# Designs tried in a protein design run: peptides against a protein of PDB entry 7C96. Part 5

Target 1, 73 residues: chain A of PDB entry 7C96
Amino acid sequence: PVIPDDFRCPISLELMKDPVIVSTGQTYERTCIEKWLQAGHGTCPKTQQTLTSTVLTPNYVLRSLIAQWCEAN

## One batch from the design tools (peptide; made by RFdiffusion4, then SolubleMPNN)

Design b1_p9_1_s1 (from b1_p9_1, 4 letters changed)
Fold by OpenDDE base, seed 4:
Structure b1_p9_1_s1 (fold): chain B 73 residues (1-73), chain A 9 residues (1-9)
Amino acid sequence: as target 1 above (73 residues)
Amino acid sequence: PVPFTIAKP
């Protein structure tokens, strides 16, 4: 079935396995955003807003929603 | 907005 857009990483366009939230509130796959930050970028890939912090917060709700969707589909 | 896509290696 078609994967909901909210379940896809804005960087990889793939179903997220370890979604994390950046300071702008956008969610990305952990490995993708880590590579972006390690490359020296200090902005949000999707919004291009400057990140006020490089802390990555696990999006547990989304992780659960994706898991539920995967189980049902 | 359109997703920001980074090319995979």
Scores: peptide ipSAE 0.037, ipTM 0.657, DockQ to the pose 0.040
Fold by OpenDDE base, seed 2:
Structure b1_p9_1_s1 (fold): chain B 73 residues (1-73), chain A 9 residues (1-9)
Amino acid sequence: as target 1 above (73 residues)
Amino acid sequence: PVPFTIAKP
């Protein structure tokens, strides 16, 4: 089955398991974005916009949608 | 398109 693009992490290109939202509104796999931030970067990988905050907010809606997709496919 | 990807260990 074809995985919806919105369900793939922009960094790993894999199905997200723990999606989190950054200050720019983009969503990434938690481990991927954390590594990016730990490397000293302060921008959004996808948009190159400067992050106004390094807080990562769990995207529970997307997490649920992905779980539902996995269950059906 | 995403400008780059980060290789996972």
Scores: peptide ipSAE 0.039, ipTM 0.668, DockQ to the pose 0.044
Fold by OpenDDE base, seed 5:
Structure b1_p9_1_s1 (fold): chain B 73 residues (1-73), chain A 9 residues (1-9)
Amino acid sequence: as target 1 above (73 residues)
Amino acid sequence: PVPFTIAKP
């Protein structure tokens, strides 16, 4: 089945397992965005906006939605 | 999605 775009990490283009929200409100797979930040980047990969914080907030709602989708597909 | 990926091995 086709994976909904909102469930794919903008960086890896794969189904997210541990989605986290950055300061711009965009969501990425934790490991992907961490590598991006560790590489010295201070911008949001998708929007190119400057990150006001490097804090990563778990997107529990999306995690749940993805889990539900996986159960049905 | 972004026009590139950083997940390539």
Scores: peptide ipSAE 0.039, ipTM 0.670, DockQ to the pose 0.043
Fold by OpenDDE base, seed 3:
Structure b1_p9_1_s1 (fold): chain B 73 residues (1-73), chain A 9 residues (1-9)
Amino acid sequence: as target 1 above (73 residues)
Amino acid sequence: PVPFTIAKP
């Protein structure tokens, strides 16, 4: 089945398992964005906006929606 | 904006 675009990480293009929100409001797979930050980048991969904070907030709602989708598909 | 890919599969 077709995976909703919002369920795919903008970096890996794969179905997210541990989605996290960055300061710009964009959501990424945790491991992907952590590697990006560890590489010395301080911008949002998708928007190129400078990150106000490097704090990563779990997107539990999306995580749940993805899990539900996986159960049905 | 278009998706960003760090490492290509």
Scores: peptide ipSAE 0.039, ipTM 0.660, DockQ to the pose 0.039

Design b1_p9_1_s2 (from b1_p9_1, 4 letters changed)
Fold by OpenDDE base, seed 1:
Structure b1_p9_1_s2 (fold): chain B 73 residues (1-73), chain A 9 residues (1-9)
Amino acid sequence: as target 1 above (73 residues)
Amino acid sequence: AVPFTIAQP
C-alpha cells in the first residue's frame, strides 16, 4: 500500500523505523540524521534552519503509529 | 558524493 508521507524519512524517503525529532521539530530516521550531524552539519536538512541543539529525541508516538500501520497493511 | 537523499523544503 501507499506509505503516508509523514511516515517517510525526509532524507531516506523510506518508512521510518527509529524516528527522532531535532530541535526544529522535524522528524528523521535516526541513522540518517546522525550521519548528517557527524558530517559536521549544523542545520536541519528539511528546513535549513540552524539547529539550536544536536539532541535527538525519540518520536515514540510516530513510531507506534507506523507500527500500527504496518500491522494493518 | 552525497550518501543519502537530502530533504528539501
Scores: peptide ipSAE 0.036, ipTM 0.659, DockQ to the pose 0.048
Fold by OpenDDE base, seed 5:
Formats: C-alpha cells, structure tokens, sequence
Structure b1_p9_1_s2 (fold): chain B 73 residues (1-73), chain A 9 residues (1-9)
C-alpha cells in the first residue's frame, strides 16, 4: 500500500516511527532532525525558516495515526 | 545506512 505523504519524514522519506514537531510546525523523524541540528543547522529543512527554538515536541497524534494505519495495512 | 535528503523549497 502507498504510504500517505503526511506519514513520511521530509528528510528520510520513510514512514515515521518517532515523529517530532519543530518550532515551525513541521514534523520530522526524531533521529533525522536531531542529526540536522547536530550538524549546526538552525533552519527547518522543509521551509528553510529559522528555528526559534531547538526544542522537539513529540507528535503523539501522528504517531497514533501511523500506528493505526500500519495495523490496517 | 539511514537515508538523508534535504527537503527542497
């Protein structure tokens, strides 16, 4: 089955397992965005907007939706 | 290896 675009990490292009939200509101796989930040970048990979914070917030709703999708497909 | 693609604007 085709993976919904909203369930794919903009960086890895794979189904997210630990989705986190950055200050711009975009969601990425935790490991991917952490590597990006550790590399010294301070912008959002998708929007190129400057991050006002480096805090990563777990996207529990999306995690749940992905889990439900995986169970059904 | 883990894929890494910088999203384009």
Amino acid sequence: as target 1 above (73 residues)
Amino acid sequence: AVPFTIAQP
Scores: peptide ipSAE 0.034, ipTM 0.649, DockQ to the pose 0.043
Fold by OpenDDE base, seed 2:
Structure b1_p9_1_s2 (fold): chain B 73 residues (1-73), chain A 9 residues (1-9)
Amino acid sequence: as target 1 above (73 residues)
Amino acid sequence: AVPFTIAQP
């Protein structure tokens, strides 16, 4: 079935397993955004906005929604 | 070069 766009990481374009929120409010797969930050970038891949913090906050709600979708499909 | 896809607006 078609994967909802909001469930796909903007970087990997794959179904997220460990979604995290950056300071701009955008959500990415943890491993993807960590690689981006480790490469020396300080901007949001999706919006190009400067990140005010490099803290990554787990998006537990989205993780749950994705899990529910996976069980149903 | 970057080893993964980069999101775009």
Scores: peptide ipSAE 0.040, ipTM 0.684, DockQ to the pose 0.049
Fold by OpenDDE base, seed 4:
Structure b1_p9_1_s2 (fold): chain B 73 residues (1-73), chain A 9 residues (1-9)
Amino acid sequence: as target 1 above (73 residues)
Amino acid sequence: AVPFTIAQP
């Protein structure tokens, strides 16, 4: 079935497994955003906004929603 | 270069 856009990582374009939120409020797959940050970037990949912090916060709600979607589809 | 493509708005 078609994966909802909000469930896809803006970087990998794949269904997120471990979604994390950056300081701008955007959500990415953990491994993808970590690689971006490790490459020396300090901006949000999707919006190009400067990150006020490099802390990655787990998006538990989205993780749950994706899990529920996967169970139903 | 970063080894991935980012979807832009």
Scores: peptide ipSAE 0.038, ipTM 0.675, DockQ to the pose 0.048

Design b1_p9_1_s3 (from b1_p9_1, 4 letters changed)
Fold by OpenDDE base, seed 4:
Structure b1_p9_1_s3 (fold): chain B 73 residues (1-73), chain A 9 residues (1-9)
Amino acid sequence: as target 1 above (73 residues)
Amino acid sequence: AVPFTIAKP
């Protein structure tokens, strides 16, 4: 079935398994954004905004929603 | 805000 856009990582374009929120409020797959940051980037891939923090906050609500979607489809 | 792929095999 068609995966909702909000459930796909902007970087990998795949269904997120461990979604995390960056300082700009955008959500990415943890491994993807970590690689981006480790490469020396200090901006949000999607918005190009400068990150005010490199802290990654787990998006547990989205993780749960994705899990529910997977169970139903 | 256009999605892109980083190191996608």
Scores: peptide ipSAE 0.037, ipTM 0.655, DockQ to the pose 0.042
Fold by OpenDDE base, seed 2:
Structure b1_p9_1_s3 (fold): chain B 73 residues (1-73), chain A 9 residues (1-9)
Amino acid sequence: as target 1 above (73 residues)
Amino acid sequence: AVPFTIAKP
């Protein structure tokens, strides 16, 4: 079945397993955004906005929604 | 904005 766009990481374009929220409010797969930050970038891949913080907050709601979708499909 | 992809090895 078609995977909802909001469930795909903007970087990998794959179904997210460990979605995290950056300071701009965008959500990415943890490993993807960590690699981006480790490469020395300080902007949001999706919006190009400067990140005010490099803290990554787990998006537990989305994680749950994705899990529910996977279980049903 | 369009999705941003990072080349995977």
Scores: peptide ipSAE 0.038, ipTM 0.653, DockQ to the pose 0.041
Fold by OpenDDE base, seed 1:
Structure b1_p9_1_s3 (fold): chain B 73 residues (1-73), chain A 9 residues (1-9)
Amino acid sequence: as target 1 above (73 residues)
Amino acid sequence: AVPFTIAKP
């Protein structure tokens, strides 16, 4: 089935397993954004906005929605 | 908006 775009990581383009939210409000796969940050970048890959924090917040709602979608498809 | 990828497809 067609994967909803909002369920795909902007970096990997794959279905997210561990989605996390950055300071700009964008969501990425944890491993992808961690690699980006570890490379020394201080901007949001999707929006190019400067990150006000490097804290990554789990997107539990999206994680649940993706899980539900996977169960149904 | 278009996705921005840093991973190889």
Scores: peptide ipSAE 0.037, ipTM 0.642, DockQ to the pose 0.039
Fold by OpenDDE base, seed 5:
Structure b1_p9_1_s3 (fold): chain B 73 residues (1-73), chain A 9 residues (1-9)
Amino acid sequence: as target 1 above (73 residues)
Amino acid sequence: AVPFTIAKP
């Protein structure tokens, strides 16, 4: 089945396993966004907005939705 | 959100 766009990481384009939210409200796979930040970037890959914080917040709601989708498909 | 994706290396 086709993976919903909202469940794919904007960087890897793969189903997210550990989705995290950045200061702009966008969600990415943890490992992907961490590599982006470690490379010295201070912007949101998807929106190009400057990140006001480098704190990554787990997106538990999305994680749950993805889990439910995986169980059904 | 802006329609943009990052290509994998």
Scores: peptide ipSAE 0.034, ipTM 0.642, DockQ to the pose 0.038

Design b1_p9_1_s4 (from b1_p9_1, 4 letters changed)
Fold by OpenDDE base, seed 1:
Parts: sequence; structure tokens; C-alpha cells
Structure b1_p9_1_s4 (fold): chain B 73 residues (1-73), chain A 9 residues (1-9)
Amino acid sequence: as target 1 above (73 residues)
Amino acid sequence: PVPFTIAQP
């Protein structure tokens, strides 16, 4: 089945397993955004906006929605 | 260059 676009990481383009939200409100796969930050980048990969924080917040709702989708499809 | 694909608006 076709994976909903908002379930895919903007970096890996794969179904997210551990989605996290950055300061700009965009969500990415944890491992992907961590590597981006560790590389010294201070901007949001998708929007190019400057990050006001490097804190990564787990997107539990999306994680649950993806899990439910995986069970049904 | 970054070793991953970034989907932009």
C-alpha cells in the first residue's frame, strides 16, 4: 500500500519509526535529524529555517498513527 | 554534501 507522505521522514523518505519534532515544528526520524545536527547544521532540513533549539521532542501521536497504519496495511 | 536525501517544499 501507499505510505502517507506525512508518515515519511523528510530526510530518509522512509516510514518513520521514531519520529521527533524539531523547534520549527517539522518531524523527522530521530537518527536522521541527530546526524544532521551532529554534522554542525543549525537549520531545519526541510524548511531551511534556523533552529531556535536542538531539543528533539518525541512525536508520540504520529508514532501511534504510524503503528496503527502498519497494523491495518 | 550530506549522505541523505532531503525533501524540500
Scores: peptide ipSAE 0.039, ipTM 0.680, DockQ to the pose 0.047
Fold by OpenDDE base, seed 2:
Structure b1_p9_1_s4 (fold): chain B 73 residues (1-73), chain A 9 residues (1-9)
Amino acid sequence: as target 1 above (73 residues)
Amino acid sequence: PVPFTIAQP
């Protein structure tokens, strides 16, 4: 079945397993965004906006939605 | 470093 776009990481383009929210409100796979930050970047890959913080917040709602989708498909 | 796709608007 077709994976909803909102369930795919903007970086890996794959179904997210550990989605996290950055300061701009965008969500990415944790490992992907961490690599981006570790590379020395301080902007949001999706919006190019400067990150006001490097804190990554788990997106538990999305995690649950993805889990439900995987269970049904 | 491992290359990966970067999202754009």
Scores: peptide ipSAE 0.041, ipTM 0.679, DockQ to the pose 0.049
Fold by OpenDDE base, seed 4:
Structure b1_p9_1_s4 (fold): chain B 73 residues (1-73), chain A 9 residues (1-9)
Amino acid sequence: as target 1 above (73 residues)
Amino acid sequence: PVPFTIAQP
């Protein structure tokens, strides 16, 4: 099936399971962005902007939307 | 902005 672009992680290009929002407002799969941060990077992979915080906020709305999409497709 | 891939699909 054709996966909506907004449902894919910018890093893995796969359907997100645990989407989290970074300080720039971009959303990534938790495991992907955590590995990026653990590698010592302090920028947003997609926008290259410097992260003002390393706090990762769960994107529960997107998680639910993805779950609904998966159920229907 | 375009995807920045660091993981294998």
Scores: peptide ipSAE 0.038, ipTM 0.662, DockQ to the pose 0.043
Fold by OpenDDE base, seed 5:
Structure b1_p9_1_s4 (fold): chain B 73 residues (1-73), chain A 9 residues (1-9)
Amino acid sequence: as target 1 above (73 residues)
Amino acid sequence: PVPFTIAQP
């Protein structure tokens, strides 16, 4: 089945395994956003908004929803 | 290889 857009990382376009939220509220795969930040960027890849913080917050709710979807599909 | 893309507004 087709993977829901909200379950795909905006960077890798793949199903997220370790989704994290940035200061703008957007969610990305941890490894993808970490590489983006390591490259020296200080903006949100999706919105291009300046990040007010480099703290990455695990999106546990989304992780759980994705896991449930994977079990059913 | 792992794809990398930048979404634009």
Scores: peptide ipSAE 0.038, ipTM 0.669, DockQ to the pose 0.041

Design b1_p9_2_s1 (from b1_p9_2, 4 letters changed)
Fold by OpenDDE base, seed 1:
Structure b1_p9_2_s1 (fold): chain B 73 residues (1-73), chain A 9 residues (1-9)
Amino acid sequence: as target 1 above (73 residues)
Amino acid sequence: SLNTAVYVP
């Protein structure tokens, strides 16, 4: 079945397994955004906005929604 | 645009 766009990482374009939220409110796969930050970038890949923090917050709601979708499909 | 994906290999 077709994977909802909101369930795909903006960087990898794959179904997210460990979604995390950055300071701009956008969500990415943890490993993808960590690599971006480690490369020395200080902006949000999706919006190009400057990150006010490099803290990554787990998006538990999205993780749950993706899990439910995977169970049904 | 917020609909533009950023693919990073």
Scores: peptide ipSAE 0.026, ipTM 0.599, DockQ to the pose 0.113
Fold by OpenDDE base, seed 3:
Structure b1_p9_2_s1 (fold): chain B 73 residues (1-73), chain A 9 residues (1-9)
Amino acid sequence: as target 1 above (73 residues)
Amino acid sequence: SLNTAVYVP
């Protein structure tokens, strides 16, 4: 089955395991966005908007949806 | 919304 685009990390293009939300509202795999930030970037990879915060908020709803999808497929 | 992806190896 085809993985929904919203379930894939915009950076790794893989199914997200630990999705986190950045200040722009976009969601990424935690490890991917952390590496991006550690590389010295202060922008959102997808939107290129400047991040107002580097706080990463777990997207638990998406995590659950992905888990449910994986169980069914 | 945007459909842009950024690949970071």
Scores: peptide ipSAE 0.027, ipTM 0.607, DockQ to the pose 0.093
Fold by OpenDDE base, seed 2:
Structure b1_p9_2_s1 (fold): chain B 73 residues (1-73), chain A 9 residues (1-9)
Amino acid sequence: as target 1 above (73 residues)
Amino acid sequence: SLNTAVYVP
């Protein structure tokens, strides 16, 4: 089945397993965004906006929605 | 909103 775009990480383009929200409000797979930050980048990959914080907040709602989708498909 | 994706291997 076709994976909803909102369920794919903007970096890996794969179904997210541990989605996290960055300061810009965008969501990425944790491992992907962590690698991006560790590489020395201080911007949001998708929007190119400067991150006001490097704190990553778990997107539990999205995680749940993805889990529900996986269960149904 | 933006639909752009940035692939970072």
Scores: peptide ipSAE 0.026, ipTM 0.603, DockQ to the pose 0.097
Fold by OpenDDE base, seed 4:
Formats: structure tokens, C-alpha cells, sequence
Structure b1_p9_2_s1 (fold): chain B 73 residues (1-73), chain A 9 residues (1-9)
């Protein structure tokens, strides 16, 4: 089935398993954004905005929605 | 655009 765009990581373009939110409000797969930050980047990959914080917040709602979608499809 | 994906291998 076709994966909803909102369920795909902007970096990997794959279905997110561990979605996390950055300071700009955008959501990415944890491993992808961590690699980006570890590479020395301080901006949001999608928006190119400077991150006010490098804290990654789990997007539990999205994780649940994706899990429900996977169960149904 | 905010809809543009950024692929990073």
C-alpha cells in the first residue's frame, strides 16, 4: 500500500519507526536526525532553520498512528 | 518548500 507522506521521514523517505520532533516542529526518524546532528549540522534538514535546541522529543502520537496504519495494512 | 524531502543516504 501507499505510505502517507506524513508517515515518511523527510531524510530517509521511509516509514518512520521512532519519530522525533526537533525544535522547529518537524519530525524525523531518530537515527536519521541524530546522524545529521553528529555530522555537525545545527539546522533543520527540511526547513533549513537554525535549531534553537538539539533536544529530540519523541512524537508518540505519530508513532501510534503509524503503528495503527501498519496493523491495518 | 516545506513539502520538499531531503534525502540523506
Amino acid sequence: as target 1 above (73 residues)
Amino acid sequence: SLNTAVYVP
Scores: peptide ipSAE 0.024, ipTM 0.587, DockQ to the pose 0.097

Design b1_p9_2_s2 (from b1_p9_2, 5 letters changed)
Fold by OpenDDE base, seed 2:
Structure b1_p9_2_s2 (fold): chain B 73 residues (1-73), chain A 9 residues (1-9)
Amino acid sequence: as target 1 above (73 residues)
Amino acid sequence: SLNTAVHVP
């Protein structure tokens, strides 16, 4: 079945396993955004906005929704 | 909001 766009990482385009929220409110796969930050970037890949913080917050709600979708499909 | 995706292999 078709994977909802909101469940795919904007970077990898794959189903997220460990989604995290950046300061702009966008969500990415943890490993993807960490690589982006480690490469020296200080902006949000999707919005190009400057990140006010490099803190990554787990998106537990989205993780749960993805798990539910995977179970049903 | 935005539909833009930045694919990074």
Scores: peptide ipSAE 0.033, ipTM 0.632, DockQ to the pose 0.096
Fold by OpenDDE base, seed 1:
Structure b1_p9_2_s2 (fold): chain B 73 residues (1-73), chain A 9 residues (1-9)
Amino acid sequence: as target 1 above (73 residues)
Amino acid sequence: SLNTAVHVP
C-alpha cells in the first residue's frame, strides 16, 4: 500500500515512528530533526523559516494515526 | 514550496 505523504518524514522520507513538531508547526522524525539542530541549523528544513524555539513537541495525534494506518495495511 | 522534501541521508 502507498504510504500517505503526511506520514513520511520530510527528511528521511520514511514512515515516521516518533513524530515531533517544531516551532513552525512542521512535523519530522525526532532523530532526523535532532541531527539537523545538532548540526547548528536554526531554520525549519521544510519551510526555511527561522525557528523561534528548538523545543520538540511529540505529535501524539499523528503517531496514533500512523499506528492505525499500519494496523489496517 | 511546502511540497519540496528535504532528504538528508
Scores: peptide ipSAE 0.034, ipTM 0.630, DockQ to the pose 0.112
Fold by OpenDDE base, seed 4:
Structure b1_p9_2_s2 (fold): chain B 73 residues (1-73), chain A 9 residues (1-9)
Amino acid sequence: as target 1 above (73 residues)
Amino acid sequence: SLNTAVHVP
C-alpha cells in the first residue's frame, strides 16, 4: 500500500519508526535528524529555519498513528 | 517551500 507522505521522514523518505519534533514543529526520523545536527547544521532540513533549540521531542501521536496504519495495512 | 524535502541517502 501507499505510505502517507506525513508518515515518511523528510530526510530518508522512509516510514518513520522513531519520529521526533524539532523546534520548528517539523517531524523527522530520530536517527536522520541527529546525523544532521551532528554534522554541524543548526537549521531545519525542510524549512531551512534556524533551530531555536536542538532538543528533539518524541512525536508519540504520530508514532501511534503510524503503528495503527501498519497494523491495518 | 514547505513542500520541499531534503533527501539524504
Scores: peptide ipSAE 0.032, ipTM 0.621, DockQ to the pose 0.095
Fold by OpenDDE base, seed 5:
Structure b1_p9_2_s2 (fold): chain B 73 residues (1-73), chain A 9 residues (1-9)
Amino acid sequence: as target 1 above (73 residues)
Amino acid sequence: SLNTAVHVP
């Protein structure tokens, strides 16, 4: 089945396993956004907005929704 | 909604 766009990481284009929220409110796969930050970038890949924080917050709601989708498909 | 993405290999 077709994976909903909201469930795919904007960087890897793959189904997210460990989705995290950045300061702009966008969600990415943890490993992808960590690599982006480690490369010296200080902006949100999707919005190009400057990140006001480097804190990554787990998106537990999205993780749960993805799990439910995977179980049904 | 936002549709811009930066893809990394």
Scores: peptide ipSAE 0.034, ipTM 0.644, DockQ to the pose 0.109

Design b1_p9_2_s3 (from b1_p9_2, 6 letters changed)
Fold by OpenDDE base, seed 5:
Structure b1_p9_2_s3 (fold): chain B 73 residues (1-73), chain A 9 residues (1-9)
Amino acid sequence: as target 1 above (73 residues)
Amino acid sequence: PLNTAVHVP
């Protein structure tokens, strides 16, 4: 089945397992965004907005939705 | 809504 776009990491283009929210409100796979930040980037990959914080917040709602989708498909 | 994806190796 086709994976919903909202469930794919904007960086890896794969189904997210550990989705985290950045300061711009966009969600990425944790490992992907961490590598981006470690590379010295201070912007949101998708929006190009400057990150006001490097704090990564787990997106538990999305994690749950993805889990439900995986169980049904 | 934003629909762009930026792949990073």
Scores: peptide ipSAE 0.032, ipTM 0.643, DockQ to the pose 0.096
Fold by OpenDDE base, seed 4:
Structure b1_p9_2_s3 (fold): chain B 73 residues (1-73), chain A 9 residues (1-9)
Amino acid sequence: as target 1 above (73 residues)
Amino acid sequence: PLNTAVHVP
């Protein structure tokens, strides 16, 4: 079935497995954003805003929603 | 719009 856009990583365009939130409030797949940061970037890939922090916060709600969607589809 | 912007590998 068609995957909701909000469930896809803005970088990989794939269904997120371990979604994390950056300081701008945008959510990415953990591995994707970590690679971006490791490459020396200090901006949000989606918005190009400068990150006020490089801390990655797990998006537990989204993870749960995706899991529920996967169970139903 | 910004909410549809994506990075394509």
Scores: peptide ipSAE 0.032, ipTM 0.594, DockQ to the pose 0.118
Fold by OpenDDE base, seed 2:
Order: C-alpha cells, then sequence, then structure tokens
Structure b1_p9_2_s3 (fold): chain B 73 residues (1-73), chain A 9 residues (1-9)
C-alpha cells in the first residue's frame, strides 16, 4: 500500500522508525538527522532554516501513528 | 506547508 508522505523521512524517503522533531518543527528519522548534524550542518534539511538548537525531541505521537498504520497494512 | 522531500544520500 501507499505510505503516507507524513510517515516518510524527508531525508531517507523511508518509513520512519524513530522520528524526532528538530527546532524548526520538522520531523526526521533520528539516524538521518544525526548524520546531517554530525556532518557539520546547522540548518533544517527541509526548510533550510537555521536550527536554534541541536536538541532532538522524540515524536512519540507520530511513532504511534506509524505503528498503527503498519499494523493495519 | 512544504511538500518537498530533501533526499540526502
Amino acid sequence: as target 1 above (73 residues)
Amino acid sequence: PLNTAVHVP
């Protein structure tokens, strides 16, 4: 079945397993955004906005929604 | 609002 766009990481384009929110409010797969930050980037890949913080907040709601979708499909 | 994907290999 077609995976909802909101469930796919903007970087990997794959179904997210550990979605995290950056300071701009965008959500990415943890491993993807960590690699981006470790590469020395200080901007949001999707919006190009400067990150005010490098803190990554788990998006538990999205994780749950994705899990529910996977169970149903 | 941004429906663009930025694939980073």
Scores: peptide ipSAE 0.030, ipTM 0.626, DockQ to the pose 0.115
Fold by OpenDDE base, seed 1:
Structure b1_p9_2_s3 (fold): chain B 73 residues (1-73), chain A 9 residues (1-9)
Amino acid sequence: as target 1 above (73 residues)
Amino acid sequence: PLNTAVHVP
């Protein structure tokens, strides 16, 4: 089935398993954004906005929605 | 554009 774009990580383009939210409000796969930050980047990959924080917040709602989608497809 | 995916291999 066609995977909804909102369920794909902007970086890996794959279905997210551990989605996290950055300070700009964008969501990425945890491992992808961590690698980006570890590389020394201080901007949001998607928006190019400067990150006000490097804290990563789990997107539990999206995680649940993806899980539900996977169960149905 | 904002809707363009940023793929980082």
Scores: peptide ipSAE 0.031, ipTM 0.627, DockQ to the pose 0.115

Design b1_p9_2_s4 (from b1_p9_2, 4 letters changed)
Fold by OpenDDE base, seed 2:
Structure b1_p9_2_s4 (fold): chain B 73 residues (1-73), chain A 9 residues (1-9)
Amino acid sequence: as target 1 above (73 residues)
Amino acid sequence: PLNTATYVP
């Protein structure tokens, strides 16, 4: 089955397991964005905008949607 | 513009 683009991490291009939202509103796989931040970057990989915060907020809605998709496919 | 490139750790 074809994985919806919105369910793929913009960095890994893989189905997200622990999606988190950054200050720009974009969502990434937690491990991917954490590595990006740990590397010293202060911008959003997707938009290239400067992050106003390095806080990562769990995207529980997306996590649920992905889980539902996986269950059905 | 959106960045189509991706960071691969």
Scores: peptide ipSAE 0.026, ipTM 0.613, DockQ to the pose 0.070
Fold by OpenDDE base, seed 1:
Structure b1_p9_2_s4 (fold): chain B 73 residues (1-73), chain A 9 residues (1-9)
Amino acid sequence: as target 1 above (73 residues)
Amino acid sequence: PLNTATYVP
């Protein structure tokens, strides 16, 4: 089945397993965004907006939705 | 490099 775009990491383009939200509100796979930040980048990969914080917040709702989708498909 | 922080509820 076709994976919903909202379930794919903007960086890896793969189904997210551990989605996290950055200060701009965009969601990425944890490992992907961590590597991006560790490389010294201070912008949001998708929107190019400057990040106001480097805090990563787990997107539990999306994580659950993805899990449900995977179970059904 | 930027310092990352993870919010853990």
Scores: peptide ipSAE 0.031, ipTM 0.555, DockQ to the pose 0.050
Fold by OpenDDE base, seed 4:
Structure b1_p9_2_s4 (fold): chain B 73 residues (1-73), chain A 9 residues (1-9)
Amino acid sequence: as target 1 above (73 residues)
Amino acid sequence: PLNTATYVP
């Protein structure tokens, strides 16, 4: 089935397994955004906005929604 | 971006 765009990581373009939220409110796959930050970038890949923090917050609601979608499809 | 606070499947 067609994967909803909101369930895909903006970086990998794959279905997210461990979605995390950055300071700009955008969500990415944890491993993807960690690699981006480790490369020395301090901006949001999607919006190019400067990150006010490098803290990554788990998006548990989205994780649950994706799991439910996977169960049904 | 997805607003998980208002999203209803």
Scores: peptide ipSAE 0.022, ipTM 0.526, DockQ to the pose 0.124
Fold by OpenDDE base, seed 3:
Structure b1_p9_2_s4 (fold): chain B 73 residues (1-73), chain A 9 residues (1-9)
Amino acid sequence: as target 1 above (73 residues)
Amino acid sequence: PLNTATYVP
């Protein structure tokens, strides 16, 4: 089945398992964005905006929606 | 991007 674009990590392009929100409001797979930050980047991969914070907020609603989608497909 | 705060499937 076709995976909704918003369920895919902008970095890995894979279905997200642990989606987290960055300061710009974009959501990524946790491991992907952590590696990006550890590489010394301070910008949002998708928007190139400077991150005002490196805090990663779990997107639990999206995690749940993805889980439900996986159960059905 | 999806606004999960208001999204209803």
Scores: peptide ipSAE 0.023, ipTM 0.533, DockQ to the pose 0.126

